# Ledger of designs, part 63: peptides against a protein of PDB entry 5A53

Target 1, 230 residues: chain A of PDB entry 5A53
Amino acid sequence: LVENVKQALFIPGQSCNKNLHDIMVDLSALKKPDMKRFNRKNDIHPFEDMSPLEFFSEKNDCSLMVLMTSSKKRKNNMTFIRTFGYKIYDMIELMVADNFKLLSDFKKLTFTVGLKPMFTFQGAAFDTHPVYKQIKSLFLDFFRGESTDLQDVAGLQHVISMTIQGDFQDGEPLPNVLFRVYKLKSYKSDQGGKRLPRIELVEIGPRLDFKIGRIHTPSPDMVTEAHKKP

## One batch from the design tools (peptide)

Design b1_p28_1_s2 (made by RFdiffusion4, then SolubleMPNN)
Fold by OpenDDE base, seed 4:
Structure b1_p28_1_s2 (fold): chain B 230 residues (1-230), chain A 28 residues (1-28)
Amino acid sequence: as target 1 above (230 residues)
Amino acid sequence: SVEEVSSGTSGEKAKAEAEKQAAELAAE
């Protein structure tokens, strides 16, 4: 089955500012060519009414959406939405901290657009905690390119790294997720007759620290239907 | 510099861990 690459739609909300626009441009560049952006602001409140997002999902044939909003309570908020059959599957608010860096803040490195990133996840909670499992699943779905059987490691130019910022206990506020993008450099090292590949990572941006906000989880019925697709 | 942008204990640790995992995946 050729799994069709999931298309993403980036939507500026009514409260979208210059910083959020710049973040949107840089993050969406990592999703090329499988990305659309709206140029107009849209008054959408996804936790109050999801109907406009379902309409945009269907109209644009996009199963991934990102809404850019900002308020005093939810500054630099990126709401990530997934749809199944053009219905809302899940949503998560990820607020970008003020320490963000744009692609322009890094040395421009040449890379091929459309190559699949390798993912790294740091923190046990990505495999155990429901919220971090959802974040892991979301970002894997978001940046998964064409399923080619040959993950030729030699073709991997980018690493997307997601790190949970510190340990936490039950009942504590959920730590931020550190989003980092690196260019991978592989060197053949002849050390002691074993060709151990030497890997060097060079940060290329954007750099985003995500504070976790509100979450919408799928109904048990939607989970069952989403897993029935072979 | 790119090094000045990485100057945070959490960012350096995250890079080192990502580099380790990337090396493990490239050796498979």
Scores: peptide ipSAE 0.222, ipTM 0.716, DockQ to the pose 0.020
Fold by OpenDDE base, seed 3:
Structure b1_p28_1_s2 (fold): chain B 230 residues (1-230), chain A 28 residues (1-28)
Amino acid sequence: as target 1 above (230 residues)
Amino acid sequence: SVEEVSSGTSGEKAKAEAEKQAAELAAE
């Protein structure tokens, strides 16, 4: 089954600033061509009223949304939203740390639109902890293009890396997630009769460190419905 | 700051782990 590529909508909130706008532009460039952006600010408070987001999901035929807001308590906040049947499935606040780097901070590499990224996840909690499982699921869902077969690793040009920043125990504040984007370079190395491909990763940006904020989890009924529909 | 140094080392480790995983996938 060719899974239909999920469309993303980027929404500047009322409190969206220049830095968030620049981050939005760069992150959304990785989702081309399957991305829309609003040019106008919208006054949306998704944890108070979700109805405007459901309306935008339906009107724009987008099952992925990112709301850009900033406050003293939630600086550089990207709220990632998924919908199912144009209803809110889940939400997560990811606040971008001040150490972010834009695409302009890296050497200009030609970006080929429509190339599927390889994903790498560093940290066992991505498979075990509910919040990090949601983040893993979200980013896979967000940046997975058309499900073509695991075509030739030779065609992989981009790697999206997500790393949990350090170890944590139950009841401790959740560590940040380090978001990195690399260009993959493959070299044929003839070492000792085994052709082991040598891989080099070159960072291309953006560089984002995400602090985890508020979360909305799907209802058990919505989980069941989302897994039943092929 | 000490936090900037810790983020740098975490970024280099993250890159090395990503390179390892990418190499494992390319060897399949």
Scores: peptide ipSAE 0.218, ipTM 0.710, DockQ to the pose 0.021
Fold by OpenDDE base, seed 2:
Structure b1_p28_1_s2 (fold): chain B 230 residues (1-230), chain A 28 residues (1-28)
Amino acid sequence: as target 1 above (230 residues)
Amino acid sequence: SVEEVSSGTSGEKAKAEAEKQAAELAAE
């Protein structure tokens, strides 16, 4: 089943600044050609009223949205939204830490646009903890290209790495998620008669450390409907 | 001089684990 590639809409909020704009440009470049960007600021408060986002989802045929806002309490905030049937499925605030790096901070490497990245997840909580499971699901859903049954390993140029920054216990603040993007280089290594491909990763950016903010979880009914493959 | 963008200690570990996982997936 070739699942249609989910389209992403990037929305500057009223409080969007230059840093968030630059981050938006760089992150959305990884989603090309399957992305749209608004050029104007929109006054949207998704945790107060979700209806403008549902309207934008439907009007733009985008099941993925990213709202760019910044405040004293929520600096460099990227609200990631998923919709199902143009209704809000889930939302998560991911605040970019000040140590971010843009694509311009790295060596310009040529890559083919539209190639499906490989994902790597570091931290057991990505499989066990509800919030990190949602983040894993979101990023897989966001950057998954066409589900070609052919993992054309030959076409794999990019690795997106997501790492939970340290261990945590119940009731502690959730550690940041370290987002990294690498170009994959494969070398034939003649080590010992087994042609094990030597893999080298080269960071290409952007580099983003995400602080977790507010979350909206889907209703049980929406979970059931979203898992019904048509 | 390629300025090694000193990926903080967490970034190097993340890269090494990503390289390992990518090598495992490329060997299948």
Scores: peptide ipSAE 0.205, ipTM 0.712, DockQ to the pose 0.020
Fold by OpenDDE base, seed 1:
Structure b1_p28_1_s2 (fold): chain B 230 residues (1-230), chain A 28 residues (1-28)
Amino acid sequence: as target 1 above (230 residues)
Amino acid sequence: SVEEVSSGTSGEKAKAEAEKQAAELAAE
Protein backbone atom coordinates (compact mmCIF):
# COMPACT_ATOMS: atom_id res chain seq x y z
CA LEU B 1 0.00 0.00 0.00
CA VAL B 2 1.57 3.28 -1.09
CA GLU B 3 0.26 5.19 1.88
CA ASN B 4 -0.46 8.72 0.70
CA VAL B 5 1.79 10.94 2.80
CA LYS B 6 -0.38 13.62 4.39
CA GLN B 7 0.41 17.14 3.23
CA ALA B 8 0.87 19.91 5.79
CA LEU B 9 -0.05 23.58 5.40
CA PHE B 10 1.61 26.15 7.66
CA ILE B 11 -0.48 29.32 8.04
CA PRO B 12 0.79 32.54 9.60
CA GLY B 13 -2.08 34.11 11.55
CA GLN B 14 -2.57 37.86 11.79
CA SER B 15 -0.61 37.93 15.08
CA CYS B 16 2.29 35.82 13.75
CA ASN B 17 5.64 37.27 14.90
CA LYS B 18 9.28 36.69 13.91
CA ASN B 19 9.81 33.97 16.54
CA LEU B 20 6.78 32.02 15.33
CA HIS B 21 7.89 32.47 11.74
CA ASP B 22 11.35 31.06 12.58
CA ILE B 23 9.78 28.15 14.52
CA MET B 24 7.45 27.52 11.57
CA VAL B 25 10.38 27.43 9.14
CA ASP B 26 12.36 24.98 11.29
CA LEU B 27 9.45 22.68 12.19
CA SER B 28 8.22 22.63 8.59
CA ALA B 29 11.71 21.62 7.40
CA LEU B 30 11.09 18.25 9.13
CA LYS B 31 7.95 17.81 6.96
CA LYS B 32 9.68 18.45 3.60
CA PRO B 33 8.81 17.73 0.84
CA ASP B 34 5.19 17.27 2.04
CA MET B 35 4.73 20.84 3.25
CA LYS B 36 3.32 24.16 2.05
CA ARG B 37 3.71 27.55 3.75
CA PHE B 38 1.68 30.68 3.24
CA ASN B 39 3.72 33.85 2.89
CA ARG B 40 0.77 36.10 3.80
CA LYS B 41 -0.85 36.47 7.19
CA ASN B 42 -4.43 35.24 7.44
CA ASP B 43 -6.95 36.37 10.05
CA ILE B 44 -8.18 32.98 11.30
CA HIS B 45 -9.77 32.17 14.65
CA PRO B 46 -10.30 28.39 14.49
CA PHE B 47 -12.13 28.06 17.82
CA GLU B 48 -14.64 30.73 16.71
CA ASP B 49 -15.01 29.78 13.02
CA MET B 50 -13.50 26.66 11.46
CA SER B 51 -14.79 27.33 7.92
CA PRO B 52 -11.65 29.19 6.67
CA LEU B 53 -9.49 26.20 7.66
CA GLU B 54 -11.80 23.75 5.90
CA PHE B 55 -11.59 25.98 2.81
CA PHE B 56 -7.77 26.02 2.97
CA SER B 57 -7.65 22.24 3.52
CA GLU B 58 -9.67 21.64 0.36
CA LYS B 59 -8.05 24.41 -1.74
CA ASN B 60 -4.50 23.24 -0.94
CA ASP B 61 -5.23 19.49 -0.62
CA CYS B 62 -3.79 19.45 2.90
CA SER B 63 -5.17 17.25 5.69
CA LEU B 64 -2.71 18.75 8.21
CA MET B 65 -2.57 22.44 9.10
CA VAL B 66 -0.64 24.55 11.60
CA LEU B 67 -1.87 28.04 12.45
CA MET B 68 0.75 30.37 13.95
CA THR B 69 -0.69 33.00 16.33
CA SER B 70 0.49 34.96 19.37
CA SER B 71 -1.35 36.90 22.06
CA LYS B 72 -0.83 37.84 25.73
CA LYS B 73 -2.98 34.84 26.77
CA ARG B 74 -1.64 32.45 24.10
CA LYS B 75 1.96 33.40 23.34
CA ASN B 76 3.72 31.54 20.51
CA ASN B 77 0.63 29.44 19.84
CA MET B 78 0.73 26.68 17.25
CA THR B 79 -2.76 25.39 16.55
CA PHE B 80 -2.45 21.94 15.00
CA ILE B 81 -5.45 20.98 12.87
CA ARG B 82 -6.31 17.71 11.18
CA THR B 83 -9.03 17.37 8.57
CA PHE B 84 -10.90 14.37 7.24
CA GLY B 85 -12.65 14.84 3.91
CA TYR B 86 -11.59 18.51 4.20
CA LYS B 87 -13.71 18.84 7.39
CA ILE B 88 -12.17 19.59 10.78
CA TYR B 89 -11.37 16.34 12.57
CA ASP B 90 -9.48 17.68 15.60
CA MET B 91 -7.55 20.71 16.82
CA ILE B 92 -5.06 21.39 19.60
CA GLU B 93 -3.30 24.55 20.74
CA LEU B 94 0.37 24.01 21.61
CA MET B 95 2.10 27.14 22.91
CA VAL B 96 5.88 27.22 22.49
CA ALA B 97 7.68 28.28 25.68
CA ASP B 98 10.25 31.11 25.48
CA ASN B 99 13.18 28.68 26.01
CA PHE B 100 12.87 27.36 22.43
CA LYS B 101 15.94 26.66 20.27
CA LEU B 102 16.12 26.91 16.48
CA LEU B 103 18.11 24.73 14.08
CA SER B 104 20.66 27.57 13.92
CA ASP B 105 21.36 27.11 17.66
CA PHE B 106 22.67 23.59 16.99
CA LYS B 107 25.67 22.30 15.07
CA LYS B 108 24.82 21.90 11.40
CA LEU B 109 24.39 18.20 10.80
CA THR B 110 23.69 16.97 7.31
CA PHE B 111 20.48 14.96 7.14
CA THR B 112 18.64 13.33 4.26
CA VAL B 113 15.26 14.93 3.59
CA GLY B 114 12.28 12.55 3.41
CA LEU B 115 13.43 9.83 5.82
CA LYS B 116 10.75 8.72 8.27
CA PRO B 117 11.65 9.60 11.86
CA MET B 118 11.47 7.18 14.74
CA PHE B 119 9.25 8.39 17.56
CA THR B 120 9.82 7.97 21.27
CA PHE B 121 7.17 8.89 23.83
CA GLN B 122 8.08 9.34 27.49
CA GLY B 123 5.21 9.31 29.98
CA ALA B 124 2.44 6.78 30.61
CA ALA B 125 -0.22 9.46 29.99
CA PHE B 126 0.49 9.27 26.22
CA ASP B 127 -1.32 5.91 26.33
CA THR B 128 -3.95 6.66 29.02
CA HIS B 129 -4.91 10.36 29.11
CA PRO B 130 -7.21 11.59 26.27
CA VAL B 131 -5.29 14.84 25.62
CA TYR B 132 -1.88 13.17 25.48
CA LYS B 133 -3.32 10.37 23.32
CA GLN B 134 -4.46 13.07 20.88
CA ILE B 135 -0.99 14.69 20.93
CA LYS B 136 0.67 11.30 20.30
CA SER B 137 -1.74 10.53 17.46
CA LEU B 138 -1.29 14.01 15.95
CA PHE B 139 2.53 13.95 15.91
CA LEU B 140 2.69 10.38 14.59
CA ASP B 141 0.23 11.35 11.84
CA PHE B 142 2.06 14.62 11.12
CA PHE B 143 5.66 13.38 10.79
CA ARG B 144 5.65 9.59 10.40
CA GLY B 145 2.65 9.22 8.16
CA GLU B 146 1.19 5.77 7.89
CA SER B 147 3.38 3.12 9.53
CA THR B 148 5.57 1.15 7.17
CA ASP B 149 6.59 -2.06 9.02
CA LEU B 150 10.10 -1.56 7.63
CA GLN B 151 11.76 0.00 10.59
CA ASP B 152 14.93 -0.34 8.58
CA VAL B 153 17.11 0.91 11.42
CA ALA B 154 19.85 1.31 8.81
CA GLY B 155 17.74 4.05 7.20
CA LEU B 156 16.82 5.65 10.53
CA GLN B 157 18.48 9.06 10.75
CA HIS B 158 16.09 11.00 12.99
CA VAL B 159 14.45 10.45 16.32
CA ILE B 160 11.60 12.67 17.47
CA SER B 161 11.26 12.48 21.24
CA MET B 162 8.15 13.68 23.06
CA THR B 163 8.23 13.80 26.86
CA ILE B 164 5.59 14.78 29.39
CA GLN B 165 7.29 17.21 31.77
CA GLY B 166 6.74 15.59 35.17
CA ASP B 167 3.93 13.75 36.90
CA PHE B 168 0.45 15.15 37.40
CA GLN B 169 -2.76 14.22 39.20
CA ASP B 170 -6.37 14.48 38.12
CA GLY B 171 -7.54 18.10 38.15
CA GLU B 172 -3.99 19.52 37.96
CA PRO B 173 -2.77 21.59 35.00
CA LEU B 174 -1.46 19.36 32.24
CA PRO B 175 2.37 19.31 32.13
CA ASN B 176 4.18 20.60 29.06
CA VAL B 177 5.27 18.30 26.26
CA LEU B 178 9.00 18.46 25.52
CA PHE B 179 9.60 18.13 21.77
CA ARG B 180 13.17 17.12 20.82
CA VAL B 181 14.74 16.09 17.52
CA TYR B 182 17.88 13.96 17.40
CA LYS B 183 20.14 12.58 14.74
CA LEU B 184 20.82 8.91 15.33
CA LYS B 185 24.41 7.71 15.14
CA SER B 186 24.94 3.96 15.10
CA TYR B 187 28.30 2.45 16.03
CA LYS B 188 29.32 -1.17 15.84
CA SER B 189 30.18 -2.05 19.44
CA ASP B 190 31.87 -5.36 20.16
CA GLN B 191 30.64 -5.81 23.72
CA GLY B 192 30.93 -9.37 25.06
CA GLY B 193 30.53 -11.21 21.73
CA LYS B 194 27.08 -9.70 21.12
CA ARG B 195 27.47 -7.02 18.46
CA LEU B 196 24.93 -4.70 20.04
CA PRO B 197 24.83 -1.51 18.01
CA ARG B 198 25.78 1.44 20.18
CA ILE B 199 23.38 4.27 19.49
CA GLU B 200 24.16 7.89 20.20
CA LEU B 201 21.55 10.62 19.83
CA VAL B 202 22.72 14.10 18.88
CA GLU B 203 20.20 16.91 19.28
CA ILE B 204 19.71 18.82 16.01
CA GLY B 205 16.67 20.96 16.83
CA PRO B 206 14.30 22.58 16.91
CA ARG B 207 13.81 22.33 20.69
CA LEU B 208 10.23 23.15 21.64
CA ASP B 209 8.46 22.95 25.01
CA PHE B 210 4.71 22.87 24.32
CA LYS B 211 2.17 24.22 26.78
CA ILE B 212 -1.23 22.64 26.08
CA GLY B 213 -4.09 25.03 25.27
CA ARG B 214 -7.59 24.55 23.87
CA ILE B 215 -8.65 21.29 22.26
CA HIS B 216 -11.32 20.30 19.78
CA THR B 217 -12.06 16.58 19.78
CA PRO B 218 -13.55 14.76 16.79
CA SER B 219 -17.17 13.70 16.72
CA PRO B 220 -17.76 9.96 17.28
CA ASP B 221 -19.02 9.70 13.70
CA MET B 222 -15.83 11.23 12.29
CA VAL B 223 -13.71 8.89 14.44
CA THR B 224 -15.56 5.92 12.96
CA GLU B 225 -15.16 7.19 9.38
CA ALA B 226 -11.48 8.13 9.80
CA HIS B 227 -10.62 4.64 11.17
CA LYS B 228 -12.33 2.91 8.25
CA LYS B 229 -9.28 2.03 6.23
CA PRO B 230 -10.31 2.20 2.60
CA SER A 1 27.59 27.40 22.87
CA VAL A 2 24.66 25.16 23.60
CA GLU A 3 25.49 24.87 27.28
CA GLU A 4 25.44 21.22 28.19
CA VAL A 5 22.39 21.29 30.41
CA SER A 6 24.44 19.41 33.04
CA SER A 7 21.93 18.56 35.73
CA GLY A 8 19.62 15.50 35.31
CA THR A 9 16.93 17.65 33.72
CA SER A 10 13.78 16.15 32.23
CA GLY A 11 15.52 16.70 28.88
CA GLU A 12 18.54 14.51 29.74
CA LYS A 13 16.33 11.74 31.10
CA ALA A 14 14.24 12.03 27.94
CA LYS A 15 17.37 11.74 25.78
CA ALA A 16 18.63 8.71 27.74
CA GLU A 17 15.26 7.00 27.43
CA ALA A 18 15.09 7.86 23.73
CA GLU A 19 18.61 6.39 23.31
CA LYS A 20 17.51 3.24 25.15
CA GLN A 21 14.37 2.85 23.03
CA ALA A 22 16.34 3.49 19.84
CA ALA A 23 18.90 0.86 20.90
CA GLU A 24 16.15 -1.67 21.62
CA LEU A 25 14.59 -1.05 18.18
CA ALA A 26 18.01 -1.35 16.51
CA ALA A 27 18.64 -4.71 18.22
CA GLU A 28 15.48 -6.27 16.75
Scores: peptide ipSAE 0.215, ipTM 0.713, DockQ to the pose 0.020

Design b1_p28_1_s3 (made by RFdiffusion4, then SolubleMPNN)
Fold by OpenDDE base, seed 3:
Structure b1_p28_1_s3 (fold): chain B 230 residues (1-230), chain A 28 residues (1-28)
Amino acid sequence: as target 1 above (230 residues)
Amino acid sequence: EVEEVSSGTSGEKAKKEAEEQKEKLEKE
């Protein structure tokens, strides 16, 4: 199956700060080569007017977008947008907590560009709760593309782990999503003449704790259309 | 390779360009 890898566009908003820029650089490095970035700030308010994003989606042939904004109410906000036929499919605000770590905070490890990450999701709500189902779908779509069933373990270099931070009840604030990136390392341990393959996960960054913000859900019609195109 | 695009387009300009493009697509 020739996987149609979705292209991502990273857009600095007018309120984009140094921290968001650094986060944008590091997160976009995981999407290489299937990524574009704007170097100029754009005044975009996607929950007020989506038309600028639809224009950028079409003009840049990108079905994935990330808008970087920051305000007192929505500090370090990454708005993730998906388009279908260059129309807005869904949007979600994910605010990065101040405890973030950049790639520079970790030991530099060589990796092959273009290898698909494996995902791990921790928390039952990723399969049951609409918001966390959207987050799961978004991140799978963003970094993995189409699911090839053949997990060639030999080609697996990266693991992206997403964890819901604690339990919650109906009507409670949604827990943060902990985003972690690991490199898979295989070691041959010589214990007692049996070479057991040992696999270790080494964190490589970035480390991001996402607070959930505003959400735009797709129309039923767009869901139906998106499922008709294989 | 990572492409870096200079948009140079404000939200208002992008809105206008998107509206013009929408009108074009509705006529095609």
Scores: peptide ipSAE 0.020, ipTM 0.450, DockQ to the pose 0.028
Fold by OpenDDE base, seed 4:
Structure b1_p28_1_s3 (fold): chain B 230 residues (1-230), chain A 28 residues (1-28)
Amino acid sequence: as target 1 above (230 residues)
Amino acid sequence: EVEEVSSGTSGEKAKKEAEEQKEKLEKE
C-alpha cells in the first residue's frame, strides 16, 4: 500500500520576517520529505480571500498549507490550512510566542528523515473542546501521516508533545498550546542481569508556544465528504 | 547502529513510557 502521505506547502506571506522564516525552516524539517516551501513572499489574506490558497493547493498537490504572517495584532502568525479536493476544509491561526527556540538552540541530534513521530496530548480539552479537537486533528494529520501497522514502533525516533497551558472556563481566553519535540533515546539499564530498555526523552526543538487566533471551520457537507473518502 | 527498540514494546507501551518521561522532564 503506497501511503498517501499528505504533502505540506509552507508559504511566506508579505509580512513574513526573519523569525518566522527560521521557524518555518525548522518546523518544515520535521515534515521532510513531504514538504515544499516557497522562497518568495505572497500577499495572501486567507480570512478575506481563500482562492489563492485553493489555487496553490491544486497547483502544488498539497492538502496542507502553512501561511507565515506577522502584524501588530497577530505577531508571528502561522495560519494552518487543510484542503479537501483542493478546497479549503479548515483554517486556524497559531501565533508563536516570543519565547520560541529553534533547532540551533538544542544539542544537534540527527534524526532520520521520514520517520513518523509519536504524539502526546496533555489537557482534557483536546478531546472535548471544539478548537482543541481541531488542533489535535490538524497536528496528527500534519505530522503523523497515515497510521500503518505495529512496524512503525520499531522506527519511532521522536515524540511531538502538545500541552494546553493551564485550565480555563467557558468564556475565558483559550490557553496557549505548548508544542515540544523530543528524541527517544534507548538506554540498556543493567538492573540485576535483565537489561530493561529505558527510554529517555531529549528535547530537540523547535519549541513553540502557540496562541490561538482566528478559526475557519468546515461546512457540514465538507465534513461528511471528508469522512466518506477512505 | 540504530539500536533496535526491542520488538515487544507495543506502540502503547512506548507512548506511555514517552509520556512518563515527558512528565518527568516538565517537572524538572
Scores: peptide ipSAE 0.023, ipTM 0.463, DockQ to the pose 0.024
Fold by OpenDDE base, seed 5:
Structure b1_p28_1_s3 (fold): chain B 230 residues (1-230), chain A 28 residues (1-28)
Amino acid sequence: as target 1 above (230 residues)
Amino acid sequence: EVEEVSSGTSGEKAKKEAEEQKEKLEKE
């Protein structure tokens, strides 16, 4: 079963600033070729009215959307939206902290477009806590490329690392999620003995620390429908 | 300068997990 690659639509909101635009450009570069970007700002308030996003999902054939907004309360806010049958499945606000790094802040490395990144998830809450389970599911869906049998081993060029920033107890504010992108470099150690392939990770960017904001969870009915394998 | 793997525990954990996953994928 060739799972169709989910297409992503990046939407600048009315309050989209230069920093969010640059973050949008860099993050969307990791989703190439399976991404679209709007050049015009759109006045969308997804937690007030979801209908404009459902319309854009259908019109652009995109089951993934990212709305770029910024306010005093929600600075550098990336609202990640998933649709099922062009209806809103879930939404999560991820606010980028001011310590972000762009691709221009790192050594430019050539990468092959369309290679599936490997994911690493650091923190037990990614498997146990509902919000972090949603984040894990979202990012796996977002960057899941075509599973071609040959691409999985030979094409392992990128690692996306997602780390929960520290421990937390029940009722405490949810720690940030640290998003990091690495390129795998394989060095043949020229040491005359057993050529152990030395793997090095080189950070390539962007570097994003996500503060968790508002969440919309799917209805039980939509969960049941989305989990029905055809 | 090869910007070193940021000395934070996250980079080393990600490296180790990537090596373990790669070794698993190379054995399948």
Scores: peptide ipSAE 0.007, ipTM 0.392, DockQ to the pose 0.022
Fold by OpenDDE base, seed 1:
Structure b1_p28_1_s3 (fold): chain B 230 residues (1-230), chain A 28 residues (1-28)
Amino acid sequence: as target 1 above (230 residues)
Amino acid sequence: EVEEVSSGTSGEKAKKEAEEQKEKLEKE
């Protein structure tokens, strides 16, 4: 079954700044070739009116969207949107902290475009807490490419690590999600006369710490319809 | 030079999961 790779549309909002543009470029590079970027700013307020996003989903045949906005209240805000049948399924605001690193801040490593990244999730809340479950689901949907069996063996070149920053109790502010991208380097190490395969993780960027913002959850009807389609 | 995986990510867990997944794929 060729799983139709979900196409992503990156949309600069009216308040998109240089930092968000650079983050958009770097994050979207991980989604190549299955991405589109708008060069023009669009005045979209997804938590006020979702209709423009549904229109863009349909017109661009994209089931994934990322809106780049920045304000005093929501600095470096990446709104991740999923659609089902070109209707809004869910949305989440992920605000990039100021400590971000771009691909240019790391040692440039050649990477093959279109390789499926491995995901690692650190923190029990990714499996228990509704918001972190949504984040896990979103990022898996976003970066799952077509796996070919040959790509699975040769293509374990990239690891996306998502870590919940610390523990939290019920009613406390949700900890940030630490987004990291690594390249796997396989070395044959001669340790004690045995050539053991040594795997090293090299961070390649971008490095993003996501503060969780507003969330839109799918309607029960949309959940039911989305689960009926394999 | 062991390029330090930035100490704030459980780079060891990610490494272990990557090793386990690689070992699984090498056995299939």
Scores: peptide ipSAE 0.018, ipTM 0.431, DockQ to the pose 0.023

Design b1_p28_1_s4 (made by RFdiffusion4, then SolubleMPNN)
Fold by OpenDDE base, seed 1:
Structure b1_p28_1_s4 (fold): chain B 230 residues (1-230), chain A 28 residues (1-28)
Amino acid sequence: as target 1 above (230 residues)
Amino acid sequence: SVEEVSSGTSGEKAKEEAEKQKKELEAE
């Protein structure tokens, strides 16, 4: 079965700045070859009108979209959108903190394009809290796709790590999600005559700390229809 | 040059989980 790899569309909003453009370039590099990027700014306000995004989803055959906007209230905002049947399924605003690092800030490592990353999620809320469940689902859907073959395991070059920054209680502001990308290096260490497989993670970037913004959750009907897809 | 593994608690936890997942996949 040819895996129906979800295509991503990166959209610079009207307020897209150089930093967001650079972040978009680096994050989209992890989605190659399954990405498109607009070169022109588009005036889109997804929480006011979703219709332009549905139109772009259909026109570009992309079920994943990322809108890059920046304002005083929502600085360095990446709105992640998923569609089902070219209709909006869910949306989440993830604002990149100013401490971000680009691929150029790390040691250039060669990587094979098109290898599926391993994912690691740190924080119990990824399995319990609705917002963090949505983030987990989104990032798995965005970068991993549906199936990981044993061949993908033998070829595991990248680890995407997502960590909830600290503990929180009900009614508190949701902690940031720390997005990190590592290259997996496998070494055979001879420790005491036993060849133990040693794994080392080398950060390759980008490094993004996501502040959670507005969320659109799918309708119960769309959840049901999305889960019926074989 | 010690390649600074991002010495944050996030990098160590990610390493431990990646090692765990790799062992699970090598045992299948």
Scores: peptide ipSAE 0.132, ipTM 0.679, DockQ to the pose 0.021
Fold by OpenDDE base, seed 2:
Structure b1_p28_1_s4 (fold): chain B 230 residues (1-230), chain A 28 residues (1-28)
Amino acid sequence: as target 1 above (230 residues)
Amino acid sequence: SVEEVSSGTSGEKAKEEAEKQKKELEAE
């Protein structure tokens, strides 16, 4: 079953600033063509009322949403929302640290729209801890393109790397997730010798360090319903 | 000039994993 590519909607909140707008533009460029952006600010508070997001999900046929807000408590906050049947499945606040870099801070490499990223996840907690499992699942869902055949592996242009910033104990604040995007450069050695193709990674941006904020988890029933659909 | 892979801890691990995944996919 070819999983339909999930469409993303980027929503500037009322408190969206220039930095968040620039981050939104750059992050959404990685989701082209499967991305919509609102040009107007919307007053949405997803942890107070989810109904506007469900309405936008349905109206725009988008199962992925990103709300851009900024406050003193939640600076550069990207709320990632997933819907199932246009109902809120899960939400997570990911606050971008001030050390972010835009695509303009990197050498402009030609990017082909529609090529699938390779993913790399660094940190055992991505497979064990519920919050990091949700982040892993979210980013896979968000940037996973059409389930294309093995032939598209030859076309792997970029790697999305997600790294948990250090170790943590139970009850400690969750470490940041380091989001990095690299272009794969395969050097074919022209010399017909057994030299393994040298792969080089070139960072292309954006560079985002995500601080984890509030989370909404799906009901057990919605988890069961979401897993029943192939 | 080998453009310095930005020595961020994430880049080397991402390279190793990308090389691993590429080898796995070339072996299928």
Scores: peptide ipSAE 0.017, ipTM 0.496, DockQ to the pose 0.022
Fold by OpenDDE base, seed 3:
Formats: sequence, structure tokens, C-alpha cells
Structure b1_p28_1_s4 (fold): chain B 230 residues (1-230), chain A 28 residues (1-28)
Amino acid sequence: as target 1 above (230 residues)
Amino acid sequence: SVEEVSSGTSGEKAKEEAEKQKKELEAE
């Protein structure tokens, strides 16, 4: 089975700063080897004109894109974009809070490049609320890819955890999404003659708290075409 | 801080779900 792993393109916008660059480097390290990065800033405004992103999707053969921008209204903004047939499928702005931690803030742990992460989603809204369903779908698509081979389970070295920060009611501002990355450590504890497998999670970074911004939802036609697996 | 409590609770819930998913996959 040829696993079509989706390729990601990281794009620094014109307003990309040092913090966003460092976040881009660390988050893109989790997508290796299936990742490209631009070294040049590009003046792209995806909610005004999507055509430059469609061009970059086609030119780089990348169905996943992340645009790094920062303004007074949208500080540390990561716009996540998916394409289908090199056309914009969906977009979401995720603004990184100032409390972020880089990989350098954690104990350097070696991990094998190309291992599929386990995912955990904390909050009922990930299954019920349209915006959080899109976030769940996006992050699964971005970091796991299409194939669930059972053989990858023996190789699960890391967990991507996404948590909705508190409860909310209809008409309230959407809570932040807490993005965390853990390394799985399996210990055999010899307590009292029963070897109970103990799993420990060790945070490895990056640590990102995402504030939700603007969203572009897919057209009904594109949803129908994207669900037509050949 | 409230941020440390939120990061701790996310780690514990992630551990419980990782343990659950591991048991489901070891039972197949």
C-alpha cells in the first residue's frame, strides 16, 4: 500500500518575527521528513486572496500549509491551510499565546524521525462543535496522515495532546486549545510479583496554547469530492 | 499558576487515553 503521506509547507509571512520563526522550526520538526520551509518572507493575506496559497500548494506538491504572521490584532498567528486538488479546502487561524515553550526549554530527548504520533483529544466539543471538529480533523491530517497500520503501534514514541481550556456556552468566546507533545516511556514495574506495565508521559515540546481566530469552511462540493476516495 | 494546573490536567488525561488506546491495540 503506497501511503500518500500529506506534505506540509511552512511559509513565513511578511510580518513573521523571531518568536514565530522559532515556533515554526519546532512545530515543523514534528512533521519531518514530510515538510518544506520557505526561507523568504511572502506577503500573503489568505482571507483576502487565496490564489498565492493555491499556487504554492501546486508548485511544491503540498496539501498542508502553515502561514506565520503577526499583528496587533492577531499576534503570533499560525494560519493552517488544507488544499484538495491544489484548491483551498479549509483554513483556520490559531494564535500562539505568549506563554509558549520551545523544544530548547525541555530536556533533549532523541526520537526516531517518521514515527506516527498517538493523539489524545480532551473536551466533548472536539466531537460535537464544528470549529473543534475542524481542529481535530486538521491536526490528525497534519501529523498522523492517512494510514493506521497496527504495526506502527509498537513504534509509538510520542503523543500529541489537544485540550480545550475549560467549558463554554453558546455565544461565548471559544476557549483556547492546549497543544502538548509527550514522549511515551514504558516501564515494567516489578511491584509484588505482577509486572504491571507503567506508561509515563514526558513532555518534550513545543508547548503551544492556541487562541482560535478566523475560519474558512470547505464548500459542500469540495467535501463531496474529498470524501470520494478513488 | 492556573497555566501549570491546566498543563498538568492535560498530561494526566492524555496518559489515561494513551493507556486505553494501548490496551485496545494490544487486545487485537
Scores: peptide ipSAE 0.023, ipTM 0.546, DockQ to the pose 0.023
Fold by OpenDDE base, seed 4:
Structure b1_p28_1_s4 (fold): chain B 230 residues (1-230), chain A 28 residues (1-28)
Amino acid sequence: as target 1 above (230 residues)
Amino acid sequence: SVEEVSSGTSGEKAKEEAEKQKKELEAE
């Protein structure tokens, strides 16, 4: 089966700073080889005009995009965009908190490029709340892709963990999403003649706490068309 | 040092779920 792995394009905006550039480099390293990066800053305001992103989606054959911007109101902002037929499907602003850690802050563990990650989602709202359902769907599309054959599971070396930071009520500000990446170490422990699989997780980075910003939801027509394509 | 992931942290919950998912996949 030719895995139709979704390609990602990372775009520095005009307000992209060094921290966002470093975050972009590290996050995009997890998407290799299915990733492109622009070296030039682009003046894109996706909540004002989406046309430049649709143009870049088509020109680069990328159904995933990440725009890197920073302002006083939206510091360290990663706008995640999905396209369908090179048209904007959805968008979400995820602002990286100042406590972020880069891959350089962790002990370098050898990893194989192109292995599919396991995902873990912590918080009931990932299955119930529309915003967190969109985040779950987005990150699954971004890093896992569509098909996981059982053979890919035997090769699972990475775990992407996403945790909602605390409980919230209706009308309260949405809690941050804690993004963590671990290397999975499997040990066979011989305890009493039973081989119990022991798993250890080692954090490898990046470590990102995402504050939720603006959201664009797909039109009902685009949702219907996206579910009809095999 | 393996940072002792405390039972309430994102890393322990991730470990428990990863152990669960791995056991489910080894049973197929």
Scores: peptide ipSAE 0.175, ipTM 0.700, DockQ to the pose 0.022; fails the geometry check

